# Peptides against a protein of PDB entry 2AZE: the designs that were tried, part 4

Target 1, 148 residues: chain A of PDB entry 2AZE
Amino acid sequence: AQECQNLEVERQRRLERIKQKQSQLQELILQQIAFKNLVQRNRHAEQQASRPPPPNSVIHLPFIIVNTSKKTVIDCSISNDKFEYLFNFDNTFEIHDDIEVLKRMGMACGLESGSCSAEDLKMARSLVPKALEPYVTEMAQGTVGGVF
Target 2, 101 residues: chain B of PDB entry 2AZE
Amino acid sequence: GRLEGLTQDLRQLQESEQQLDHLMNICTTQLRLLSEDTDSQRLAYVTCQDLRSIADPAEQMVMVIKAPPETQLQAVDSSENFQISLKSKQGPIDVFLCPEE

## One batch from the design tools (peptide; made by RFdiffusion4, then SolubleMPNN)

Design b1_p18_1_s4
Fold by OpenDDE base, seed 5:
Structure b1_p18_1_s4 (fold): chain B 148 residues (1-148), chain C 101 residues (1-101), chain A 18 residues (1-18)
Amino acid sequence: as target 1 above (148 residues)
Amino acid sequence: as target 2 above (101 residues)
Amino acid sequence: SKSITMRVDKFRGKLVLS
């Protein structure tokens, strides 16, 4: 009856909200894994080199990347206080978030694309609190969206 | 009946959402701890070698943008117009290239 | 155009692609 219809509407509302939160949680997990993995990599590298890298050779988070062909002509205008920038290109360009860069570097262990080997999964699990390990496993299996 | 089933489903969904909220709180806590750890922040960097794995500076111009939080970025990429606009509210924006370029 | 938030919470601003 009408009551059942009302509850069905609410059910659908809750399912959609859960789906959104699942997506947000997965992104948070990937960020955590990527950041911790990056820190560990760099710590190990600096220990092996017995010194930190030159300051002009590294880029600290956060950042974004813009890339285009070297043949692309770029016009740039900058405000006096450097609060505003305007770039005009004569050809296409790409923009990458720092998290996307980390993912492409493999810092998220391939968990983002479902290409997580046993070794990758072991690493991913080691970089999250114990309470998150089951969810990491579900992400690796691609079964998170199929729970309901 | 159907009413009883729907009621039970809603209770189960409530429990599932509460679990998600709990896990998200754990994640945000971990990220906060990372942001507050000086040593972690010192080590949170990429190198030019890393960037070459994304876009080779020998073939591509690679621009790095360092902007404070809440900076607005608007990009137009169409057949007629190619533009990027940056507007910061919390400080200056730095733009630079990798040394190989 | 597409408007996205780069990260959850307070990490960064808004990215708008068109």
Scores: peptide ipSAE 0.019, ipTM 0.867, DockQ to the pose 0.184
Fold by OpenDDE base, seed 3:
Structure b1_p18_1_s4 (fold): chain B 148 residues (1-148), chain C 101 residues (1-101), chain A 18 residues (1-18)
Amino acid sequence: as target 1 above (148 residues)
Amino acid sequence: as target 2 above (101 residues)
Amino acid sequence: SKSITMRVDKFRGKLVLS
């Protein structure tokens, strides 16, 4: 009886670990899709324009963005070597990392919400290795979470 | 019996976890390949137009921060304090402003 | 260190990589 109880505890522990890894895998897949899709978009755009964009007109990854109201007052302190920054706002602000920006741009094909169109799903599948395609399909259908 | 059943379940869970690990390794490898490909990195950028689609500069100011790896970011957003602190140990931090147009 | 206090609309400028 005690042995069975110990195994049940271990079972629960493993299930929780698997759940965590599933979440991590989904995020990795989204990052991969978003990155590759972004690269493809820009490659196509540059080919059409027959030139790269001006150097100071684009922002290369990685980055983060901060946005706040135009009426927000900001106090900024910068060290001489620019190693330290301190921003004080008089109102709320938002912070977004580059991955979130890419998702909002649609670079993850809406897969992050599990509401992909047929075309979005096709694109998403084309941007991952074959071994990951079944998982992408599950993400699109919102059926992720099962045990293999 | 119950013991045999639980033992079998644990074996199945182990196999499932191994499969997940394998898939994660594939993903990590792909991301690493992208980071090592100079052409891909050259093309890994967003435009001001892209940022305007995320936060409209007509109403919002958009600040872009590029910092070296492992830069510390501390943010407080409460009724009492609104603050962002950045501290880099590997190099200077760059801050850019996204124009409205 | 450099300290600047201003409204957000005064922060607005061209994107310049440096």
Scores: peptide ipSAE 0.025, ipTM 0.876, DockQ to the pose 0.036; fails the geometry check
Fold by OpenDDE base, seed 4:
Structure b1_p18_1_s4 (fold): chain B 148 residues (1-148), chain C 101 residues (1-101), chain A 18 residues (1-18)
Amino acid sequence: as target 1 above (148 residues)
Amino acid sequence: as target 2 above (101 residues)
Amino acid sequence: SKSITMRVDKFRGKLVLS
């Protein structure tokens, strides 16, 4: 009886670990798709324009975004070496990392929400190695959750 | 019996996790390749137009923060306090505004 | 602007909201 109980505990531990890794894998896949799609978009745009954009007109990854109303008063304290920043706002703000920005731009092809058109899914599949294609398909269908 | 069933479950879960680890390794390898490709890094950027789709500078002030790895970011967003604290240990932090602003 | 090596864990897990 005790042996069975110990194995049950181990079983549950492994199930939870697998679940966590599944979530991590899905996020990694989304990052890969988003980054590759972004690079592809920009490459095509620069080719059509026959030049790269001005250096100060673009933001290279990685970054984070902070936005707030233009009416918000922001006090900023910065150390002399720029190692420390302190921002005080008089109203609410939002923070977005670069991945979130890319997702909202559609760079993940709607895969993050399982809202892929046939064309979106085709693009997503084309941006991952063959071994990951089945998983991408499952993500698009919302059927991820089983064990391998 | 119960013991046999549990033993079988554990073996199956082990195989499943190994397959999952393999897929994760493939994915991380692809991301590393992107990080090591100079052309990809040059093209890994967003524009102010992109940011407007997230937060319109006509209505929102948009700040961009670029910081070294391991930079600590603490944020408080409550009715009484609205604060962001950044602390880097590996180099200076850069803060930018959208050029259109 | 300058190119920075992509790091997938950049700012990941470093955001503390309180």
Scores: peptide ipSAE 0.022, ipTM 0.866, DockQ to the pose 0.075; fails the geometry check
Fold by OpenDDE base, seed 1:
Structure b1_p18_1_s4 (fold): chain B 148 residues (1-148), chain C 101 residues (1-101), chain A 18 residues (1-18)
Amino acid sequence: as target 1 above (148 residues)
Amino acid sequence: as target 2 above (101 residues)
Amino acid sequence: SKSITMRVDKFRGKLVLS
């Protein structure tokens, strides 16, 4: 019946939306873990050094990274007020946001790639509220995707 | 029947989505708390050493861009041209280079 | 090695992390 067909369409729509939200939630969890882990690392480092890092030696979030071969020629045009930049490269480049940088630094404990050791998982769990721990576990196991 | 089954499925999916929304709210709340915590923000940084672990300046030129919110970033990476355009409306853009060791 | 050409009306120098 048409009614059943309509409901089936709606069901599929909701399933897809849930899937999207699951992906978003996973990303949010990774961000939270990465940020907290970064802060924790730096706090410990500063305590050990008994001082904060020198100014201009660190990059505070947020930021964007652009990397290219050291052989790449870059032409940079900058407006006087520094509101506009134009970079021209003679070869390919890569752009990474700060979250990706943190992930590659291991700040997300390898949770993003399923490379989470027992210690990593313990750390990851410790950096999220209790309500999120089960989801972190599922992420580590690669079992996220089920319907509640 | 089929109709009843589908109706039940939709109710269950609604409940599942509500649970997801709740978890997402928890996450966003935590992230907001981090953003509002001065000490956390002070400690939310990476170093050149960190960046070298991602892209070694010995092999790669590493450029850091700090721009105000809502800055427009347009990148073209094709065989014909390689270009990055930045346009800020809220303030100046800062560009840093990560030095080689 | 890398080569960067900056074209600005007034030169501000390069910003390098410590």
Scores: peptide ipSAE 0.021, ipTM 0.875, DockQ to the pose 0.035

## One batch from the design tools (peptide; made by RFdiffusion4, then SolubleMPNN)

Design b1_p19_6_s1
Fold by OpenDDE base, seed 4:
Structure b1_p19_6_s1 (fold): chain B 148 residues (1-148), chain C 101 residues (1-101), chain A 19 residues (1-19)
Amino acid sequence: as target 1 above (148 residues)
Amino acid sequence: as target 2 above (101 residues)
Amino acid sequence: SVYNFTLRPIRSKPIHLKL
């Protein structure tokens, strides 16, 4: 009885660990798709423009975006070496990391929200190694939660 | 019996985790390849136009933070505090505005 | 809400959110 109980505890521990890794893998897949899709987009755009964009007109990954109302007052304190920043706002703000920005741009093909069209799914699959394609399909179907 | 069933479950979970680890290794390898590819990194950028699709500078101030790896960000958004703290360990932090079009 | 995350070019873990 006690042995069974110990194994049940271990079982639950492993299930939780697997769940965590599943989430991590899904995020990694989304990042891979988003990055490759972004690169592909920009490559095409530069080819069409026959030149790269001006250096100061683009933001290379990684980055963080902070947005707030234009009416929001922001006080910024910066250390002498610029290693530390402190921003104080008088109202709410939003923070978006680069991956979130890419997702909102559609670079992850809507896979992150289960909003993949057939074409989106095709694109998503094309941007991952063959071994990951089944998992991408499962993500699109919402069936990843199962045990392998 | 019950013990045998649990033992089998644990074995199956181990195999499942190993498969998951394998997939993660594949994925991380791909991401590493991307990070090591100069052309890919050169092309890994967004524009202010892209950012305007996220937050319209006509209505929102859009601030971009470029910081070294491992920079820590802490943000508090509550009725009492609206604050962002950045702490870098590896170099200076750069902050700039995305201009309105 | 409290947000904590580390700026990285590639993140293997989701951003930690304290809601």
Scores: peptide ipSAE 0.033, ipTM 0.879, DockQ to the pose 0.517
Fold by OpenDDE base, seed 2:
Structure b1_p19_6_s1 (fold): chain B 148 residues (1-148), chain C 101 residues (1-101), chain A 19 residues (1-19)
Amino acid sequence: as target 1 above (148 residues)
Amino acid sequence: as target 2 above (101 residues)
Amino acid sequence: SVYNFTLRPIRSKPIHLKL
Protein backbone atom coordinates (compact mmCIF):
# COMPACT_ATOMS: atom_id res chain seq x y z
CA ALA B 1 0.00 0.00 0.00
CA GLN B 2 0.96 3.63 -0.43
CA GLU B 3 1.20 4.05 3.33
CA CYS B 4 3.80 1.30 3.58
CA GLN B 5 5.75 2.83 0.72
CA ASN B 6 5.78 6.19 2.49
CA LEU B 7 7.03 4.60 5.68
CA GLU B 8 9.76 2.75 3.80
CA VAL B 9 10.94 6.04 2.33
CA GLU B 10 10.96 7.58 5.79
CA ARG B 11 12.82 4.56 7.15
CA GLN B 12 15.53 4.96 4.56
CA ARG B 13 15.77 8.69 5.27
CA ARG B 14 16.23 8.05 8.97
CA LEU B 15 18.83 5.36 8.33
CA GLU B 16 20.82 7.78 6.21
CA ARG B 17 20.57 10.51 8.84
CA ILE B 18 21.72 8.09 11.52
CA LYS B 19 24.68 7.08 9.38
CA GLN B 20 25.65 10.72 9.00
CA LYS B 21 25.41 11.31 12.73
CA GLN B 22 27.51 8.21 13.37
CA SER B 23 30.26 9.65 11.19
CA GLN B 24 30.01 13.00 12.94
CA LEU B 25 30.17 11.39 16.36
CA GLN B 26 33.21 9.35 15.39
CA GLU B 27 35.00 12.48 14.24
CA LEU B 28 34.07 14.32 17.44
CA ILE B 29 35.38 11.45 19.52
CA LEU B 30 38.64 11.44 17.60
CA GLN B 31 38.97 15.19 18.10
CA GLN B 32 38.34 14.89 21.81
CA ILE B 33 40.88 12.11 22.21
CA ALA B 34 43.46 13.89 20.07
CA PHE B 35 43.10 17.21 21.90
CA LYS B 36 43.20 15.71 25.37
CA ASN B 37 46.13 13.51 24.44
CA LEU B 38 48.00 16.50 22.99
CA VAL B 39 47.42 18.57 26.11
CA GLN B 40 48.51 15.66 28.27
CA ARG B 41 51.66 15.14 26.20
CA ASN B 42 52.64 18.78 26.38
CA ARG B 43 51.88 19.05 30.08
CA HIS B 44 54.11 16.08 30.77
CA ALA B 45 56.86 17.40 28.51
CA GLU B 46 56.83 20.81 30.18
CA GLN B 47 56.95 19.20 33.60
CA GLN B 48 59.94 17.11 32.57
CA ALA B 49 61.70 20.16 31.18
CA SER B 50 60.61 22.24 34.18
CA ARG B 51 59.69 25.04 31.79
CA PRO B 52 57.41 25.79 28.85
CA PRO B 53 58.81 25.94 25.34
CA PRO B 54 59.83 29.29 23.88
CA PRO B 55 56.75 31.22 22.72
CA ASN B 56 57.87 31.39 19.10
CA SER B 57 58.64 27.69 18.89
CA VAL B 58 55.08 26.40 19.11
CA ILE B 59 51.90 26.65 17.08
CA HIS B 60 48.63 26.81 18.96
CA LEU B 61 45.49 25.23 17.60
CA PRO B 62 43.59 25.80 15.45
CA PHE B 63 45.69 25.94 12.30
CA ILE B 64 46.00 24.71 8.76
CA ILE B 65 49.23 23.69 7.09
CA VAL B 66 50.10 23.80 3.43
CA ASN B 67 53.13 21.98 2.12
CA THR B 68 54.67 21.85 -1.32
CA SER B 69 58.05 21.16 -2.86
CA LYS B 70 60.71 23.68 -1.97
CA LYS B 71 61.10 24.12 -5.70
CA THR B 72 57.51 25.27 -6.09
CA VAL B 73 57.13 28.93 -6.95
CA ILE B 74 54.45 30.62 -4.90
CA ASP B 75 52.86 33.98 -5.58
CA CYS B 76 50.98 35.46 -2.65
CA SER B 77 48.55 38.36 -2.64
CA ILE B 78 47.34 39.78 0.65
CA SER B 79 44.63 42.36 1.26
CA ASN B 80 45.51 45.46 3.25
CA ASP B 81 43.55 44.28 6.27
CA LYS B 82 44.89 40.72 5.91
CA PHE B 83 41.36 39.37 5.62
CA GLU B 84 42.05 37.85 2.22
CA TYR B 85 44.93 35.79 0.87
CA LEU B 86 45.49 34.40 -2.59
CA PHE B 87 48.24 31.89 -3.27
CA ASN B 88 49.18 30.78 -6.76
CA PHE B 89 51.47 27.78 -7.13
CA ASP B 90 53.23 26.47 -10.19
CA ASN B 91 52.94 22.91 -8.91
CA THR B 92 50.84 20.68 -6.67
CA PHE B 93 50.43 21.21 -2.94
CA GLU B 94 48.94 19.47 0.08
CA ILE B 95 46.63 20.83 2.75
CA HIS B 96 46.26 19.40 6.23
CA ASP B 97 44.14 20.68 9.08
CA ASP B 98 45.21 20.49 12.70
CA ILE B 99 43.14 17.37 13.39
CA GLU B 100 44.79 15.51 10.55
CA VAL B 101 48.18 16.58 11.89
CA LEU B 102 47.25 15.30 15.34
CA LYS B 103 46.06 12.00 13.88
CA ARG B 104 49.32 11.53 12.00
CA MET B 105 51.16 12.32 15.21
CA GLY B 106 49.33 9.42 16.82
CA MET B 107 47.32 11.63 19.15
CA ALA B 108 44.12 9.76 18.28
CA CYS B 109 45.80 6.51 19.36
CA GLY B 110 45.37 4.91 15.95
CA LEU B 111 41.63 4.77 16.52
CA GLU B 112 41.01 6.54 13.21
CA SER B 113 42.50 3.68 11.21
CA GLY B 114 41.73 0.70 13.41
CA SER B 115 45.38 0.42 14.38
CA CYS B 116 44.91 0.45 18.14
CA SER B 117 47.10 -1.65 20.33
CA ALA B 118 45.79 -2.71 23.70
CA GLU B 119 47.62 0.22 25.26
CA ASP B 120 46.31 2.61 22.63
CA LEU B 121 42.76 1.51 23.29
CA LYS B 122 43.25 1.85 27.02
CA MET B 123 44.53 5.39 26.52
CA ALA B 124 41.66 6.27 24.21
CA ARG B 125 39.08 5.02 26.68
CA SER B 126 40.71 6.97 29.50
CA LEU B 127 40.33 10.22 27.57
CA VAL B 128 36.54 10.10 27.12
CA PRO B 129 33.58 10.11 29.50
CA LYS B 130 32.23 6.73 30.50
CA ALA B 131 29.20 7.10 28.25
CA LEU B 132 31.46 7.23 25.18
CA GLU B 133 33.64 4.24 26.05
CA PRO B 134 31.44 1.64 24.34
CA TYR B 135 31.55 3.65 21.13
CA VAL B 136 35.33 3.93 21.33
CA THR B 137 35.48 0.16 21.66
CA GLU B 138 33.29 -0.28 18.60
CA MET B 139 35.47 2.13 16.63
CA ALA B 140 38.58 0.17 17.54
CA GLN B 141 36.93 -3.07 16.44
CA GLY B 142 35.57 -1.55 13.26
CA THR B 143 32.04 -2.56 14.17
CA VAL B 144 30.42 0.87 14.11
CA GLY B 145 27.42 1.08 11.83
CA GLY B 146 24.75 -0.84 13.62
CA VAL B 147 21.60 0.55 15.11
CA PHE B 148 21.28 0.69 18.88
CA GLY C 1 1.89 -7.16 9.47
CA ARG C 2 4.08 -5.10 7.17
CA LEU C 3 2.71 -1.79 8.43
CA GLU C 4 3.21 -2.79 12.04
CA GLY C 5 6.76 -3.90 11.32
CA LEU C 6 7.66 -0.64 9.62
CA THR C 7 6.11 1.37 12.43
CA GLN C 8 8.16 -0.55 14.96
CA ASP C 9 11.32 -0.03 12.92
CA LEU C 10 10.73 3.71 12.83
CA ARG C 11 10.28 3.82 16.59
CA GLN C 12 13.54 1.92 17.08
CA LEU C 13 15.36 4.23 14.69
CA GLN C 14 14.02 7.23 16.58
CA GLU C 15 15.41 5.85 19.82
CA SER C 16 18.75 5.16 18.16
CA GLU C 17 18.95 8.69 16.81
CA GLN C 18 18.11 10.12 20.22
CA GLN C 19 20.91 8.08 21.73
CA LEU C 20 23.33 9.37 19.11
CA ASP C 21 22.23 12.94 19.81
CA HIS C 22 22.86 12.36 23.49
CA LEU C 23 26.35 11.00 22.87
CA MET C 24 27.15 13.88 20.54
CA ASN C 25 26.02 16.36 23.17
CA ILE C 26 28.33 14.74 25.69
CA CYS C 27 31.20 14.91 23.24
CA THR C 28 30.62 18.53 22.24
CA THR C 29 30.37 19.46 25.91
CA GLN C 30 33.79 17.94 26.52
CA LEU C 31 35.24 19.87 23.60
CA ARG C 32 33.73 23.11 24.89
CA LEU C 33 35.21 22.46 28.31
CA LEU C 34 38.61 22.08 26.70
CA SER C 35 38.19 25.29 24.73
CA GLU C 36 37.15 27.20 27.86
CA ASP C 37 39.96 25.88 30.06
CA THR C 38 42.84 28.34 30.11
CA ASP C 39 45.47 25.74 30.89
CA SER C 40 44.24 23.45 28.13
CA GLN C 41 44.32 26.35 25.69
CA ARG C 42 47.90 27.10 26.66
CA LEU C 43 48.90 23.48 26.15
CA ALA C 44 47.03 22.94 22.89
CA TYR C 45 50.00 23.35 20.57
CA VAL C 46 52.30 21.50 18.24
CA THR C 47 55.97 22.15 17.59
CA CYS C 48 57.91 22.54 14.38
CA GLN C 49 59.33 19.14 15.16
CA ASP C 50 55.81 17.74 15.09
CA LEU C 51 55.21 19.35 11.72
CA ARG C 52 58.45 18.02 10.32
CA SER C 53 57.16 14.56 11.10
CA ILE C 54 54.30 15.31 8.72
CA ALA C 55 56.23 17.18 6.02
CA ASP C 56 60.00 17.58 6.26
CA PRO C 57 61.02 21.18 5.54
CA ALA C 58 64.28 19.85 4.17
CA GLU C 59 62.31 18.77 1.12
CA GLN C 60 58.97 20.51 1.56
CA MET C 61 58.06 24.08 2.32
CA VAL C 62 55.63 24.07 5.24
CA MET C 63 53.30 27.02 5.55
CA VAL C 64 51.16 27.55 8.64
CA ILE C 65 47.84 29.36 8.45
CA LYS C 66 46.24 30.86 11.54
CA ALA C 67 42.77 32.20 10.84
CA PRO C 68 39.65 33.18 12.74
CA PRO C 69 36.70 30.81 12.96
CA GLU C 70 34.50 30.52 9.89
CA THR C 71 37.37 31.51 7.60
CA GLN C 72 36.80 30.08 4.15
CA LEU C 73 39.54 28.18 2.36
CA GLN C 74 39.17 27.32 -1.29
CA ALA C 75 41.81 25.20 -2.97
CA VAL C 76 42.22 24.29 -6.61
CA ASP C 77 44.72 21.55 -7.39
CA SER C 78 44.79 20.61 -11.06
CA SER C 79 47.28 20.41 -13.88
CA GLU C 80 46.12 23.79 -15.11
CA ASN C 81 45.59 25.65 -11.85
CA PHE C 82 47.16 25.46 -8.41
CA GLN C 83 45.55 27.98 -6.11
CA ILE C 84 44.52 28.59 -2.51
CA SER C 85 42.11 31.36 -1.56
CA LEU C 86 41.51 32.46 2.02
CA LYS C 87 38.75 34.78 3.13
CA SER C 88 38.10 35.73 6.72
CA LYS C 89 35.03 37.52 8.03
CA GLN C 90 36.07 37.93 11.65
CA GLY C 91 39.65 39.13 11.60
CA PRO C 92 43.09 39.05 10.05
CA ILE C 93 44.77 35.90 8.82
CA ASP C 94 48.33 35.10 9.80
CA VAL C 95 50.60 33.01 7.61
CA PHE C 96 54.13 31.96 8.48
CA LEU C 97 56.73 29.38 7.55
CA CYS C 98 57.93 26.50 9.64
CA PRO C 99 61.71 26.65 9.82
CA GLU C 100 63.76 23.80 8.45
CA GLU C 101 65.67 23.40 11.70
CA SER A 1 40.46 18.64 -7.60
CA VAL A 2 38.66 21.47 -5.85
CA TYR A 3 38.50 21.65 -2.06
CA ASN A 4 36.40 23.89 0.14
CA PHE A 5 37.11 24.10 3.84
CA THR A 6 35.74 26.21 6.67
CA LEU A 7 37.39 26.54 10.05
CA ARG A 8 34.88 25.76 12.77
CA PRO A 9 34.82 27.37 16.23
CA ILE A 10 34.82 24.11 18.17
CA ARG A 11 38.03 24.72 20.08
CA SER A 12 40.42 27.45 21.21
CA LYS A 13 40.34 30.75 19.39
CA PRO A 14 43.31 31.39 17.11
CA ILE A 15 46.41 33.09 18.40
CA HIS A 16 48.68 35.05 16.11
CA LEU A 17 52.15 33.56 16.34
CA LYS A 18 55.17 34.11 14.15
CA LEU A 19 58.03 31.67 13.83
Scores: peptide ipSAE 0.033, ipTM 0.878, DockQ to the pose 0.234
Fold by OpenDDE base, seed 1:
Structure b1_p19_6_s1 (fold): chain B 148 residues (1-148), chain C 101 residues (1-101), chain A 19 residues (1-19)
Amino acid sequence: as target 1 above (148 residues)
Amino acid sequence: as target 2 above (101 residues)
Amino acid sequence: SVYNFTLRPIRSKPIHLKL
């Protein structure tokens, strides 16, 4: 019947929406873990040094990283008010946001790639509210999405 | 029948989505609290050494872009052209190079 | 490849630095 057909369409819509939300939630969890882990690392480091780092020696979030070969020629145009930049490269480049940098630093405990040791997983769990711990475990096990 | 089965499936999917929404709200709240905590944000930084571990300035030029929220970055990486465009709506953009050492 | 990035307000406001 037409009603069943409509419900099938709705079912597919909801499944797709759930899939998207699962991806979003995983990313949010990784961000939370990465940020909190970074803060803990730096807090510990500053405590050990008994002082904060010089202001211009660190890069606060948020930021974007662009890297390319040192041989790459870059032409840059900047507006007078510095609201606009245009970079032209003569070769390929890479762009990384701060979250990706944190992940590569290990701040997400390898959870993003399923490379969590028992210790890493313990750390990851400790950096999220209790309600999120089961999902962190599922992420580490690769069992996210078991609801369908 | 088919109708009853589909109806039940949709109810189950609704419950699953509601659970996801709840978890996302918790996570978003935590991120918001983190962003509003002055001490946490003061400690939310990386060092040049951290960046060198990602892309060694001995071989790679590392450029750091700090821009106001909602700044748009558009990049083209193709055989024909390699370009990055930055457009801020809320203030000036800072660009600097990470030292090699 | 074409890439689009946006810095979201969920994170801290930028601080002008000089390295």
Scores: peptide ipSAE 0.032, ipTM 0.880, DockQ to the pose 0.230; fails the geometry check
Fold by OpenDDE base, seed 3:
Structure b1_p19_6_s1 (fold): chain B 148 residues (1-148), chain C 101 residues (1-101), chain A 19 residues (1-19)
Amino acid sequence: as target 1 above (148 residues)
Amino acid sequence: as target 2 above (101 residues)
Amino acid sequence: SVYNFTLRPIRSKPIHLKL
């Protein structure tokens, strides 16, 4: 019947939306863990040091990283007010946002790739509210993705 | 029947989505707290050594882009065009190279 | 690939990617 067909379409729409929200939630969890872990790391480091790191030695979030071969020729055009930049490369490049950088630094405890040690998982759980701990565990086990 | 089954499925999916929304709200709240904490923002930094661990300047040049909020970045990466465009609406953009050593 | 980024202090949504 037409009513059943309509409900099936709606079911599929809702399933897709849930799938998207699951991905978004996982990313938000990773961001939270990464940020808190970074702050924790730096706080500890500064406490052990006699002084904070030199201002010119650190890069505060947010930022974007662009990397390419040292052999890549880059032409840059900059507006007078520095509001606009145009870079032309003669070869491929990579772009990484600050979150991806933090992940590669291990700030997300390897949770993003399912490479958590027992210690990593413990750290990850400690950096989220209690309500999120079960989801963190599921992420580490690779059991996220089903409808609950 | 079929209709009853579909109706039940939709109710269950609604409950699942509501649970996801709840968890997401918890996450966004935590992130907002971090954003509003001055000390946390002061400590939210990476070092040049951190960046070198991501892409070694001995092999790769590493460019850092610092820009005001809402700055847009458009990148084209194809065999025919390799381009990055930056446009800020709120202030100047700062671009610098990560030191090799 | 075409990438579109918007710099924000805190991102609550994934970066939008276009192919």
Scores: peptide ipSAE 0.032, ipTM 0.878, DockQ to the pose 0.444

Design b1_p19_8_s3
Fold by OpenDDE base, seed 4:
Structure b1_p19_8_s3 (fold): chain B 148 residues (1-148), chain C 101 residues (1-101), chain A 19 residues (1-19)
Amino acid sequence: as target 1 above (148 residues)
Amino acid sequence: as target 2 above (101 residues)
Amino acid sequence: MKEKLQRIERQRQLRALAS
């Protein structure tokens, strides 16, 4: 009886660890797809334009963005060496990292929300190694929650 | 019996975890390759148009922050305080505004 | 039309933070 109970505890521990790793893997896959898709988009765009975009018109990764109402008053304090910044707002703001920006741009093909069209799914699969394709399919279907 | 069933479950879970570890290694490797590829890094950018598509500057001010690795970010968003603090240890922080037009 | 990002300069600084 005690032995069985010990194994049940271990079983639960392993299940939780697997769940955590599944979440981590999904995020890594989304990042990979988003990055590769972004690079491909920009490569194609530059080829079509026969030139790179103008300087100061693009933001290279990594970055974060902060957005707030245009009416929000922002006070900024900067250290002499620009190592420290302090922003004070008079209203709420939002912060998004570059990956979230890419997702909202559709660079992850809607895979993050399971909202992939057939074409989106095809694109997503094409941007990962073969070994990851089945997992991408599961993500699109929202069926990743299962154990292998 | 119960013991046999649990033993079988643990074995199956071990196999599943090993599969996950393998997939994660593959994915991590791919990301590292991307980070090491100069051409990919050159092309890893977004435009002002991209940012406007997700946060319209007609309604929202969009601030872009370029910070070195390991930069600390603290944010407070409450009715009494709205603040963002940035502290870099590896270099200067750069901040941009995305123009409305 | 050429798009440009606007750098936030020290002109917006209210006070200097301690280094």
Scores: peptide ipSAE 0.022, ipTM 0.879, DockQ to the pose 0.027
Fold by OpenDDE base, seed 5:
Structure b1_p19_8_s3 (fold): chain B 148 residues (1-148), chain C 101 residues (1-101), chain A 19 residues (1-19)
Amino acid sequence: as target 1 above (148 residues)
Amino acid sequence: as target 2 above (101 residues)
Amino acid sequence: MKEKLQRIERQRQLRALAS
């Protein structure tokens, strides 16, 4: 019947929406873990050093990284007010946002790839509210995707 | 029946989505708290050593871009053109090089 | 030598945008 067909369409739509939200939640969790882990690391490091690092030696979030071969020639055009930049490269380059950098640094505890050691997973769980711990576990196991 | 089954499925999906929304709200709240905490923001940094660990400046030039919110970034990476364009509406863009050592 | 970030402006040729 037409009614059943409509409901089936709705069902599929909801499933897709849930899937999208799951993806978003996973990313949010990774960001939270990464940020908190970074802060924790730096706090500990500064405590051990008994002072903060020199201001010009650190890069505060947010930021973007561009990397290319040192052999790459880069031409840079900048507006007088520095509101506009244009970079021309003679070879390929890579762009990474701060979150990606943090992930590569291991700040997300390998959760992003489901490659968590027992200690990594423990750390990850400790950096999220209790309500999110089960989801972190699922992410680590690669079992995310089920219907709640 | 089929109708009842579908109706039940939709109810279950609704419950699932509600739980998901709840979790998302918790997570976003935590992120907001981090953004509002002065000490956390002070400690939310990476070092040049960190960057070297993922892109060695001995072999790779590492450029750092600090841009205001809503800055437009366009990147073209093709055989004919390798370009990055940055356009800010809210303030100046700051660009740094990560030293090799 | 202390680690520090250096502005690209000091190391690259800069051209003013026409706009």
Scores: peptide ipSAE 0.022, ipTM 0.880, DockQ to the pose 0.026
Fold by OpenDDE base, seed 1:
Structure b1_p19_8_s3 (fold): chain B 148 residues (1-148), chain C 101 residues (1-101), chain A 19 residues (1-19)
Amino acid sequence: as target 1 above (148 residues)
Amino acid sequence: as target 2 above (101 residues)
Amino acid sequence: MKEKLQRIERQRQLRALAS
């Protein structure tokens, strides 16, 4: 019947939406863990040093990173007001946002790749509200994907 | 029957999505709190050492871009063209080079 | 030794560089 067909279409639509939201939630969780872990690390470091780092020695979020071979020749043009930049490279380059940098720094505790040690998982769980802990566990186990 | 089965599935999916939305709201709230906490934002930084650990300037140069929100970034990475274009609408863009040491 | 980021300043232009 037409009604059953309509419901089947809706079912598929909802399944896809849930899948998308699951992906979004995972990313949000990773961001939260990464940010909190970074802040915690820096707080501890500053406490140990008994002072904050020099202002020009750190890069506050948000930022973008561009890396290329040190042998790459870069031509840069900048507008007078610094509103526009144009970079021309003679070789390939890579662009990374701050979240990716944090992940590579281990700030997400390896949760992004499901490569968490017991200690990493413990840290990750400690950096999220209790309600999110089960999902963090599922991420670490690679069991996220089912309908809950 | 088929209708009853589909109806039941949709109810279950609705409950699942509601739970998912709830978790997302919790997570988003936490991120907002971090964003609004001045001390957290003060501590939300990386060092040159951190960047070197990811892309060592001994082999790679590392350029840092600090741009206002809504800045347009266009990148072309092909065999013939290697280009990055930045255009800000809200203020000047700041670009830094991470030193090797 | 104190770490420091180096600003990149190059040629200035009075045009839309993205165009």
Scores: peptide ipSAE 0.024, ipTM 0.880, DockQ to the pose 0.028
Fold by OpenDDE base, seed 2:
Structure b1_p19_8_s3 (fold): chain B 148 residues (1-148), chain C 101 residues (1-101), chain A 19 residues (1-19)
Amino acid sequence: as target 1 above (148 residues)
Amino acid sequence: as target 2 above (101 residues)
Amino acid sequence: MKEKLQRIERQRQLRALAS
């Protein structure tokens, strides 16, 4: 009885660990697709324009954005070495990391929300190695979570 | 029996986790390849137009923060306090505004 | 906001893992 109880505890622990790794893998896949898709988009755009964009017109990853009303008053304190920043707002603000921005741009092909068209899914599959394609398919169908 | 069933479950879970680890290794390898490719890094950018599509600067001010890895980010968004604190350990932080169209 | 920051932190950790 005690042995079985110990194994049941271990089983549950492993199940939870697998669940966590599944979530991590999904995010890693989304990052991979988003990054590769972004690079592909920009490469194509630069080829069409026959020139790169102006240096000051682009923001390289990684980054975080903060948005707030134009009427919001922002006080900023910066250390002399720029290692520390303190922003005080008089109203609400939003924070978004680069991954969220890429997702909203459609760079993850809607895979993050299971809203992939047939073409989106085709694109997503084309941006990952063969071994990851089945997982991409499961993500698109919302069926991730099973035991391999 | 119960013991045999649990033992079998653990073996199956072990195999599943090994497969999962394998897939994760493949994925991380791909991401590393991207990080090591100079051309990919050069092309890993968004434009101000992209950011406008997320938050229109005509209505919203958009601030961009480029901070080194391991930078601490603290934020409070409440009726009593609206604050963002950044603390880097590896280098200076760059903050700039996304221009309006 | 707290949940948002936690998500951002998780993403940063994953990126570090992949670097």
Scores: peptide ipSAE 0.362, ipTM 0.925, DockQ to the pose 0.836

